# Peptides against a protein of PDB entry 6J54: the designs that were tried, part 169

Target 1, 223 residues: chain A of PDB entry 6J54
Amino acid sequence: NENLFASFIAPTMMGLPIVTLIIMFPSLLFPTPKRLINNRTISIQQWLIQLTSKQMMAIHNQKGQTWSLMLMSLIMFIGSTNILGLLPHSFTPTTQLSMNLGMAIPLWSATVFTGFRYKTKTSLAHFLPQGTPALLIPMLVIIETISLFIQPVALAVRLTANITAGHLLIHLIGGATLALLNINTMTAFITFTILILLTILEFAVALIQAYVFTLLVSLYLHD
Target 2, 42 residues: chain B of PDB entry 6J54
Amino acid sequence: QFQFTGIKKYFNSYTLTGRMNCVLATYGGIALLVLYFKLRSK

## One batch from the design tools (peptide; made by RFdiffusion4, then SolubleMPNN)

Design b2_p20_3_s4 (from b2_p20_3, 11 letters changed)
Fold by OpenDDE base, seed 3:
Structure b2_p20_3_s4 (fold): chain B 223 residues (1-223), chain C 42 residues (1-42), chain A 20 residues (1-20)
Amino acid sequence: as target 1 above (223 residues)
Amino acid sequence: as target 2 above (42 residues)
Amino acid sequence: MFEEISKIYEALVLELAELA
């Protein structure tokens, strides 16, 4: 008798956690191309990477574009893990808040420190919006400072919550559909249709959350 | 174009330098307040 | 907490089954 949250338990084999192997598995899906013209699969992958890279790096200068490799690797990692997590009986590492915080905090701190290092005046001025009345300056600076520190937490929680909620919904609706099959076939058909639509939505959410996570990191770097 | 004189030249919310100085002044004020309360509690 | 949520879910499914 498995509960609703059994899918979120870290998988173990012989008492040893295999989360590390699961995290490394997506890297096998993206081999490094060696030919000028690769097969269809690699070509599509390269096209997607170039497309997303062009969009994300368009707002960055020459120095900011040096982060393209890291950002593209991040989106590929999160996207692939999220998509693989939608497979039956699979474990999605991004449902673990610890993992997402482990990614968000270093990346956020790196962008903040990079900003202070190369654009000290602009970074400090960012704590005060332009045109603020003089009486509101101290309070607004405090609010913006707090907002800055909430960014890594919000980044991690957003990803974790969306992926976790999606998995729970699929499980709940799927369980309801199975229960209704022997009771009322008409209602079971309706819930099954909802399940299909929800599954399609979750595929989109899996990719969107990877993009949003990477985009926000990129935006923090730009600011 | 904004022309500022006196204290507004260094502390304003419109120029980059002015905004930076306001932020630094705010942090400095908070630090002084914290220091004051720590010293007062002893 | 998670166990309680699962119990609520099971109860709801059973109630829906009785109503159908």
Scores: peptide ipSAE 0.000, ipTM 0.630, DockQ to the pose 0.011
Fold by OpenDDE base, seed 5:
Structure b2_p20_3_s4 (fold): chain B 223 residues (1-223), chain C 42 residues (1-42), chain A 20 residues (1-20)
Amino acid sequence: as target 1 above (223 residues)
Amino acid sequence: as target 2 above (42 residues)
Amino acid sequence: MFEEISKIYEALVLELAELA
């Protein structure tokens, strides 16, 4: 319990970072279907992918639906990495701000530049909401411009903070539970129950944050 | 549809073209201000 | 590591930009 942040240090084996292997591992969990009737697990996976794809692409036009493959791969990647990160003594790459910025900035820039390239008039008009009083136009345009540049940062920080905070909380309550076992078994049981509930919550958060991250990228593309 | 006449036709917050022109005017104004202060310092 | 990840995602974004 001395080093609370030890789980967030990039793991190395023989002096080589194994983060690349950890990042690639989720890809092994989603094999490509080759048969008309696949295994039950693959069928469930494909069904979930189709459901999420239909929901996310419903807000996009035909041109925006071209990004469906990328967005679905993104949600599968972040979701799988977050869930695998909840395993004991596992390293979650999405807890690293550098990784999330590496995903957020390029995706955000791609969506923004795509908007400016194909829908220049609409994209420029988004800096000024409809119905704005004339006196507030200059200030609001500046605010919206700043808001645009904060989007990739907020996207990365949101994912990083939520996943990191969840891991820290599980670690702290887990450590407290172990410490209370030697002091009072009744209180330790209560804290253990809280730990279980928190773990279930973090599983949900892991999936939700993956969905929110992808949804926001999709939303920026739609705008 | 709002029918605007005069300058409000080109600079309004209700039409798409009007909003675009307002944004461009704002950026142009800021650019001119920056240019003014840069030339003033010389 | 950050640079490598950034390069990979930049490549992905470029490919997507070409498709869009």
Scores: peptide ipSAE 0.053, ipTM 0.681, DockQ to the pose 0.063; fails the geometry check
Fold by OpenDDE base, seed 4:
Structure b2_p20_3_s4 (fold): chain B 223 residues (1-223), chain C 42 residues (1-42), chain A 20 residues (1-20)
Amino acid sequence: as target 1 above (223 residues)
Amino acid sequence: as target 2 above (42 residues)
Amino acid sequence: MFEEISKIYEALVLELAELA
């Protein structure tokens, strides 16, 4: 049981942490196009970026669309790191709560401050839901204020929990499959099938969580 | 929109301005309470 | 925080293993 979380320990090489290199690695997978008609891989990447950008920025005005570059870079970063994390013996930085908090808190703060800067009236009014009974107004305002401060934590924990849980399940089922190979081949085959299905699911979860994280940041912007 | 008169015009949960004023009033009240207890402690 | 979360997950895994 001690080795269940070995994949989540920050990797070191020659006594030096290489987490920084791992975090920067996904950026190498998305080179800047230099030709009018690029390779198939680059074309697909650009198409996905444009598609996602169009969908996410549709709810924002011109000022909100200024955040398109940052939001697209965020989703590409989280998505790529999550997908790469599903490779055998790979380290997923997004399984670290500190990493996700490091992304969530600044982005949340930026969106909140941007809202107060440009739409102060609407932002302040957001602390009181429309149609609230008069007697519940003071309490609900306090609750909504607390809810605001919980948003970055919830954002980080959601991503961390989903990715970590998925990796943990893959490791557990994978370990069980290997252990059962020497005990009962038929049972091992069943667990292996479950492992394959789970892996496919985790690929989807990896992309969905990246999208949800970015979408919520975009939603908090509400420009 | 709803037509409000009197204090309800400025403090309501249906209009944007009303909601803003309610929030400000709530924060102001809390600030005054904190200030009161702080001054009372001295 | 990771250590705390890992402990929670470990406890959960152990509990599930006992139930299985």
Scores: peptide ipSAE 0.019, ipTM 0.678, DockQ to the pose 0.016
Fold by OpenDDE base, seed 2:
Structure b2_p20_3_s4 (fold): chain B 223 residues (1-223), chain C 42 residues (1-42), chain A 20 residues (1-20)
Amino acid sequence: as target 1 above (223 residues)
Amino acid sequence: as target 2 above (42 residues)
Amino acid sequence: MFEEISKIYEALVLELAELA
């Protein structure tokens, strides 16, 4: 790598960005079942999807469960892209804020619009928490309104920041480890141990962020 | 359950309808204020 | 910003390596 931040640069092939191909690559890892009895890998994938689907849709009514396909596709997409991004010399599209905003804003707007369409009274009442003193009502309504508009930004930034910070830290610690190998092997071993622990953590973060992102979208839909 | 009378029946922070009305009133008030200052500036 | 942080981190690592 030319620098520690080269992994965050959109890759190009023959002068053309191949980000689109990278984004579509995770879909190849989840083939559609063609048999009544599938392979082990497909069976495990379907089992995981069913489990996560049951958990995600447990908080939704029948109408809310219509979003199950979209939410499950979202979590699978983000999760797979995040995990694949942890592979060496890989580009993680979710490190790009533009991509995450591109997902967060439409989903957020869709949930808000759905709320206003089907539960107008509840959605409007959501701007004022129950039990608010009369003196604080105008200010609190404004704050809640601002909070609503911050939600899509928070969704995108949360995902972007966690994944980007993780990647950055892995590169930094990795570079430090390599540098220390030529200076002090003992210190290099310590930093290497930290790197391993950090890598394990980042795998967890990759899944958690996918889950949190989808969960929050689901919660906004529920509200 | 809370029993409200008068204006508090329609504008309260404890009932769903009351909260909705408070929100609408707040937005309406802000809109009127903005409109007032906009018209005043002309 | 990230490049600056990287430089600081590298400098810190080198300094720590000298102390170790």
Scores: peptide ipSAE 0.005, ipTM 0.629, DockQ to the pose 0.011

Design b2_p20_4_s1 (from b2_p20_4, 13 letters changed)
Fold by OpenDDE base, seed 1:
Structure b2_p20_4_s1 (fold): chain B 223 residues (1-223), chain C 42 residues (1-42), chain A 20 residues (1-20)
Amino acid sequence: as target 1 above (223 residues)
Amino acid sequence: as target 2 above (42 residues)
Amino acid sequence: LALEQFRLQLFVVDFLFQLV
């Protein structure tokens, strides 16, 4: 059973954490443009960043758009790490719950604190939905308070579970295809087809989870 | 849009101020209950 | 050239899936 999770062990070389290097590696894939007209690859990259930025920041006002740099860096980081994690024998840092909590909790706390700082009345009012019957107010406020504290946990677990489950499925189905090659070629072909479809799905999931993570952080900021 | 009088003006689930006051009252009530049970155990 | 590139792509894909 431990062999299934061997790919999720944090890699080290002689006790030195190479995880730090793996985390910093995606930053090399996004160079800052120095020319007015850049290469095609860089231009497409910048175009995608601008499109995602405009789409995500459309909900926020000018004060909320100050977070655009943080949110765009976050989506680029999570997206790049998730895509690189689909490479064979690669380590995906986002599969570690500790890392995702390390991102989720500070960002969530920052959004909550900024909400209380600039929109104190609105933030306090979010604990009670509009139109609530008077008798349900105390219970609903308690539930909404609990819901608030579950948000960072749900944010981290959602990302971790989706990426980890995808990696496990690819590994299991891949192993099953290899095992079935000697038993039944027809079933092996079916399993291989499922593997291909699953890998395509995981590429999509990798990007979607990065987007959802940043979107939820942005949504918590907007309230 | 909404015309409230008396206590409903300050504690309602429709206005922003009313919702805020309801939340604060709820937290205040919980804090008083916790304080009561803490002092009771002594 | 296109056929050779296709063969190389299949080989790379097969190799990558074998590593998973």
Scores: peptide ipSAE 0.020, ipTM 0.660, DockQ to the pose 0.012
Fold by OpenDDE base, seed 4:
Structure b2_p20_4_s1 (fold): chain B 223 residues (1-223), chain C 42 residues (1-42), chain A 20 residues (1-20)
Amino acid sequence: as target 1 above (223 residues)
Amino acid sequence: as target 2 above (42 residues)
Amino acid sequence: LALEQFRLQLFVVDFLFQLV
């Protein structure tokens, strides 16, 4: 059991946290453009950022579009870390709940405060859905208030759970494949095939979770 | 679409202003209740 | 926006159940 979760322990070198370097590593994969016509890799990256920015920020007004840089950096960070985490013997920082809470809480707080600052009436009105019977108003307002405070936790847990679950499945199936190599080679090939399909799925999950996290932050910003 | 008169004009679950007022009233009521019980327990 | 949030939540839940 401990061996199963050993891959999720924050790595250290001589007592020094190398996790900081791991978190900073994805930034090296996205160099800043220096030419009008860049390399194909950089051009594709910028194109993807542009497309993602257009679709996510389309729901926001001009003031909300100011958050485009932060949201794009967020999705690139989460997406890149999730993809890199699928490499063998790699550590995924986003599997740590503390990491995701560290991102979710400030971003959620910023969106909520921004909403109260510029759209006070609308923000306060969201604590009560339209058409609520008069007798249920006090209870529903309390529930919606609680729901608001659960949002940052939900953001962090959703990302953490999805990425961690995927990694666990890969480790379990991979371990099963290795164990079956000396027992039944035919069954080992079947499990290996499942592992390959699962890894492909996890690549998709990695990108989807990055997108969902960023999209929800964007949605909370719009309120 | 909605025409409200009297107190329902200010406290309703259909208009934006009405919903806001209901929320504020609810928070105010809860705050007063909490304050009352805290002062009573002393 | 609340409806979109709800739709997104349903999508995420559905996706999670498909993964299991």
Scores: peptide ipSAE 0.087, ipTM 0.780, DockQ to the pose 0.026; fails the geometry check
Fold by OpenDDE base, seed 5:
Structure b2_p20_4_s1 (fold): chain B 223 residues (1-223), chain C 42 residues (1-42), chain A 20 residues (1-20)
Amino acid sequence: as target 1 above (223 residues)
Amino acid sequence: as target 2 above (42 residues)
Amino acid sequence: LALEQFRLQLFVVDFLFQLV
């Protein structure tokens, strides 16, 4: 069991944290444009960022549009780190719950404080849905308050659990295929086919989880 | 348009102001309960 | 030629499983 989780240990060299370099590495894959007509890769990246920004920021007013740069940088960071994590012998920083909490808690608190600062009446009224019976008002307000504090935890755990479970499943199925090669070649071939389909699924999950994380932060800002 | 009179004017679940006052009243009630238990124990 | 291609595919598959 400890051997399965050995790939999730943060790498260090001579006591220095190499994980800091791994976190900063995805930023090098998205250079700033310097020409009127850029390379094909940079043009595709800018096109994707523009499409995602138009879709995600459509629900926000002009004050919410100021968050566009931070939200787009967030989705690019999480998406790039998750895709790079599927490479062989790679370490994904997003598998660490501490990192995801370090991202989720400040962003969640910023959205909640922004709501209370500019729209105090609407933010306080959000704790009570419309048309609730008078007898259920105190209990429902307490439940909604608890639900608010669970939001940053659910945001961090969802990302960590989905990426970690995907990596763990790939390792388990890969180990099972190697063990079945000497027992039954036909079953090993079927298991290998499942492994290929699973890796394709994990590429999709990596992008979806990056999008969902950013979308939920944007949704909390809108509410 | 909702026409509320008396206590229902300030505490209702249909208007924005009414919902805000209900939330503030519930937080105030919880704070008073916590204060009561704190003063009772000490 | 087909046998060499098959051996190469098995080598690549084994290498990929070791990397995972």
Scores: peptide ipSAE 0.018, ipTM 0.636, DockQ to the pose 0.011
Fold by OpenDDE base, seed 3:
Parts: structure tokens; sequence; C-alpha cells
Structure b2_p20_4_s1 (fold): chain B 223 residues (1-223), chain C 42 residues (1-42), chain A 20 residues (1-20)
């Protein structure tokens, strides 16, 4: 079991945490454009950012679109870290629940407080769905309040669980494939095929989870 | 649009104001209950 | 040569699995 979770241990060198450098590394992959027509890589990056920005901010007014920079930086950070984490012997910071909670709680709090600050009446009304029978109002308000406080936890746990489970599954299937090579080569080949398919799936999951995390933060923004 | 009279004008699940008042009333009730039990324990 | 190539392939595969 120690070998199973070895890839999730925070790396340190000479007693100094190198996690900070790992977190900062994805920033180097996205240089700022300097020309009107840039390289293919930069052009693709800008194109992707424009597409995601237009899609996510379409539901917001001008005041809500002020958050576009933060939301786009968030999705780029999570997406890049998740993809880089699929490299062999890589450490994925988003597998740490503390990391994801550190992102989820402040962003959730900011969106909730922003909603209460600028749209107090509407935000308070969200605790009670429209058309609720009168007898169910008190209980439903309580449930909706609990639901609100579960949001940051669900946001963090969803990202952590999906990425961590993917890494564990790749490790387990890989280990099983190695063990089966000495027992039955045919079965090992089948397991290896599953491993390849799973790896492809995890690449997709890495991007999807980044998008979902950012999207949910955007949806929690009331303005 | 809904037309409410009396207390239903202020406490309803259809209008925005009514929903807000219902939420505030619920929180107020819970707060009063908590205060009651806290003072009772004293 | 075929046997050595096969052994080399197995070694590479084993190495890759150890990286995962």
Amino acid sequence: as target 1 above (223 residues)
Amino acid sequence: as target 2 above (42 residues)
Amino acid sequence: LALEQFRLQLFVVDFLFQLV
C-alpha cells in the first residue's frame, strides 16, 4: 500500500518543498503574445482561451464578465496541472485535497458574498424555490442552506477524487499488467489494452474536470 | 402575475419579496429557538 | 537476433510499467 500511494507524496528536496515550483511550472507553458500573428502554439492557446471565455461568460452580464480573467486563469491552471500530472513519475498538485479546498473555498465565498452584496434580494430568494408549497417552506429553506455550504466541499472533492482515482487506477492496472506478464501473456495483453484506453480516458477527464470546476465556480456567481 | 392580499402579500413562495421574507422568517425562527435553548441552559 | 529483440522489447515494456 505504501508503494501504491508513493506518487501522491508531496516532493521535497533537502527539506525544502519543491511543490511551489511544480505549481508555478505550468505558467511557463503559456507565454504572453508579442506579435500580431504569433506561433502556432500561441495561436492555438489564444484560440482555446477565446472559445472557452466566450462560452463560459455568455451567461453573465458585464459585471459578471469582470471575472473572466480569473476564471480563465483558473481553468488553464487546473487543466495544465492535470495534464502534466499524467506524465510518468509526475506529482499532480490537484490530487491534494488541501490544494483544491484552498481554491474552492475562497472562490465560492467570493461568489456568494458578491451575490449578497449586489443582489441581496435575489440571493436570499434562492434559498426558496419558486412555487414551493407553504407547508414545506421552512424545511426546504434549511435544506437549501445546507446545500449551499456543501458546494465548496463538493467542488473540491469532485476534482480531487476524479484525478486521484484516475492515477490510482492507472497504477493498479499497470501493476496488474506487469504481474500477468509472467503468468499469461495473452491476458496481459488484454490488460495492457485496457490500460491504454484508460490513459486516454484520463486525459479527457483531466480536461473535463478543469472545465467543470471552473464552470461551477462561474455558475455560483450571481451577478 | 400573482395578486396576494393580507399576510400572503408579504409571505409567499411566488414573488421575490415573499420568498425573501420567508427565508428571513425561517432564519429568525431558528435564531429564536437557539436563543431560547441557550437561555434555558443558563 | 529475434530473441534478443524480443528480450529488448520486454525490457522496455517492463521499464515503462515501472515508470507508471
Scores: peptide ipSAE 0.017, ipTM 0.636, DockQ to the pose 0.010

Design b2_p20_4_s2 (from b2_p20_4, 14 letters changed)
Fold by OpenDDE base, seed 2:
Structure b2_p20_4_s2 (fold): chain B 223 residues (1-223), chain C 42 residues (1-42), chain A 20 residues (1-20)
Amino acid sequence: as target 1 above (223 residues)
Amino acid sequence: as target 2 above (42 residues)
Amino acid sequence: LIEEQFQLQLFVVDYLFLLV
């Protein structure tokens, strides 16, 4: 068990946390454009950011679109960290529940508070779905209230669990493949093929989870 | 649009104001129950 | 549209979560 979770231990050098550097590293991969026509890599990155921003913020009003910078930075951060985490012997900060909760709780609370501030009546009405039978109203309001408070937890746990489980599975199958190399080469080849397919899946999952996390935050903002 | 009369005008699950009032009423009821049990325990 | 997107996203996330 200790060997399985060794990759999830926060790295430190002489007791000093280097996690800060790891968290900041993805920002170096996205340099700010300085020219009207940038390099191909920067142009592609900016193009992707523009496309995602247009898609995600299309559902929001002008006031909600003020969050575009924050949401785009969030998706880029989570996405880049998740992808970099799939590199061999790399530490993924998003596998830490503390980090994801640290992002989810403030963002969720901010969206809820902004909703109550600008759309108080609508936000309060969301605790009761339209058309509910009169007898079910008190219970349903309580359930919806509980559901609201579960949202930040679900948001953080979803991201953490998906990324962590993927990493664990890659390590397990990878370890099994290495162990089978000396036992049966054919079975090792099969497990290796599964590992490759799984890694491809995890790349997709990494991006999807980043997108879903950001989109849910934006959805809570829209109310 | 549904026409509601009496108390149903203010407490309904179809109108925005009615839903809001229902939510506030439920929270108020829960708060009163909590206060009642708290005062009873003392 | 918001509710549909929300449900769709939850479905996708749940499906992916089950696959991993």
Scores: peptide ipSAE 0.144, ipTM 0.793, DockQ to the pose 0.026; fails the geometry check
Fold by OpenDDE base, seed 1:
Structure b2_p20_4_s2 (fold): chain B 223 residues (1-223), chain C 42 residues (1-42), chain A 20 residues (1-20)
Amino acid sequence: as target 1 above (223 residues)
Amino acid sequence: as target 2 above (42 residues)
Amino acid sequence: LIEEQFQLQLFVVDYLFLLV
């Protein structure tokens, strides 16, 4: 069973962590445009960033739109790392819960702190939903406070679990297909078809999870 | 839109200020309870 | 076409081998 998780071990070269280089690698894939009319690939990339930015920040006011750069960088980072992780023998840093917590906790704390700083009354009011019966107010406030502290954990675990589960399933089904090649070619073909469908699904999941992560951070910011 | 009088003016689940006051009151109550139990043991 | 099929099969097998 240890072989199943071998791909999730942080790679190191002679004790030096390559993880740092892997984390920094996606930044090379997004060069800054230098020309008014860029190459087609860069133009498409900028177009996608612009579309996602408009879609995500449409919910926010002008003050909230100051977070656009950070949120867009976050979605690009998570999305690129997730997609690159689907390459064979690739290590995905987002499969590590420590990394996702390292992103989720500061972002969550920043959003909560920003909310209390600029919208203190509204932020405090969010602990009590509107129209709550008077007898349920104390209990509901306690539940809502607990829910608030669960948010960063849920955010990190959701991303980690989805990406890790996807990689694990691809690995398991891939191994099953190879094992079934000599046993039953028909079943091997079926499992291979499932593998292809799963890989396509994981590409979609990779992008969706990146979007959901950033969207939830944005939602917490908006309150 | 909502007209409240008395204690309901400050503590209600409909207005923003009322909700805020309810939250603060609950936290204050919890803090007092914790303080009470802590002082009771000593 | 046959060469393309063989290349495709080799690619698939290689990819699967890399996944395991």
Scores: peptide ipSAE 0.025, ipTM 0.677, DockQ to the pose 0.012
Fold by OpenDDE base, seed 4:
Structure b2_p20_4_s2 (fold): chain B 223 residues (1-223), chain C 42 residues (1-42), chain A 20 residues (1-20)
Amino acid sequence: as target 1 above (223 residues)
Amino acid sequence: as target 2 above (42 residues)
Amino acid sequence: LIEEQFQLQLFVVDYLFLLV
């Protein structure tokens, strides 16, 4: 059991935290374009950023579109870290709940405060769903208030749990395949096939979770 | 489309203003209750 | 070609996971 969770321990070298370097590493994969016609990799990156930006910010007004840079940087960061985390012996910072809370709480608070500042009436009205019976108003307002404060926790836990679970499954299936190599070659082959399919799924999950996290932050901004 | 009269005009669950007022009233009531129990305990 | 290279990389990564 200790071996299973060993991959999620923050890596250190001689007591110095390497986590900071790991977190900063994805930024090296996205260089700024300097030419009119860039490399194919940079062009694809810019195209993806443009596509996702148009899709996510279509809901927002001009004031909300100011958040486009932050949201796009967020999705690129989470997506890149999740994808890099699927490399062997790699540490995924997003598997740490502290990391995800560190992103979720400030972003959530910023969206909530922005909503209360510029859309006070709408923001306050969201604590009471439309058409609520009069007798249930006080209880529902309290529940909705609690629901609001659970949102940042839900964002962090959702991302952490999905990525961590995927890594655990890959590790378990990989370990099972290795153990079955000396027991039954046929079953080991089947397990290996499952591992391949699982890794493909985890690549998809890595991108989806990055998108969902950013999308929900965007939705909270829209209120 | 919804026309409310009297107190229902200001406190309803259908209009935006009505919903806002209901929320504020609820928070105000809770705050007063908390203050009451706090002062009572002293 | 890019898709084939990507699939090859995935296969290599999966193989490396078996060694861990």
Scores: peptide ipSAE 0.024, ipTM 0.712, DockQ to the pose 0.015
Fold by OpenDDE base, seed 5:
Structure b2_p20_4_s2 (fold): chain B 223 residues (1-223), chain C 42 residues (1-42), chain A 20 residues (1-20)
Amino acid sequence: as target 1 above (223 residues)
Amino acid sequence: as target 2 above (42 residues)
Amino acid sequence: LIEEQFQLQLFVVDYLFLLV
């Protein structure tokens, strides 16, 4: 069973952390345009970034639109790392809970503190839904405060669990296909077809999880 | 548009100011309870 | 927006159940 989880161990060479290089590698895939007329691939990338930025920042005011650069960089980072992690014999840093907590907690705290700084009345009123009965107010405020502190944990765990479960399932079905290859070729072919469909699903999951992560951060900013 | 008088004007679940005051009152009550138990144990 | 938060939570839950 430990062989299944061997791919999730942080890679090191001679005690040096290679993980830092793996984290910085996706930045090379998105170069900054230097020409008025760019290459087709760069033009498509910039077009996608502009479309996603318009869709995500449509709900924000002028002050909230200042976060557009950080949110777009976040979605590109998580999306690219998740897709690259589906390559054979590759390591995905987003499968590590420590990394995702390191991203989720500062971003969540920044959004909460920004809300308290600029919109103190609205932020404090968010702990109590409107129209609640008077007797339920103290208990509901406590529940809403607990819910607020669960947000960064849920944000990190959701991303790690989805990506890790996807990788684990691919390895398990891949191992099953190899085991059934000499027993029954027909059943092995069916299992292999399921593996292909699952890999296609995981590519979609990789992009969706990146989008959901950034969308939730933007939602916490908007309140 | 809501017509509240007395204590309901400051503590209600329908207006923004009323909701804020309710939240502050609950936090203040919890803080006083914690302070009471801390002073009692000491 | 509380309504948008609830809709997003429902969307995430539905998506998670579809993946299982």
Scores: peptide ipSAE 0.134, ipTM 0.784, DockQ to the pose 0.026; fails the geometry check

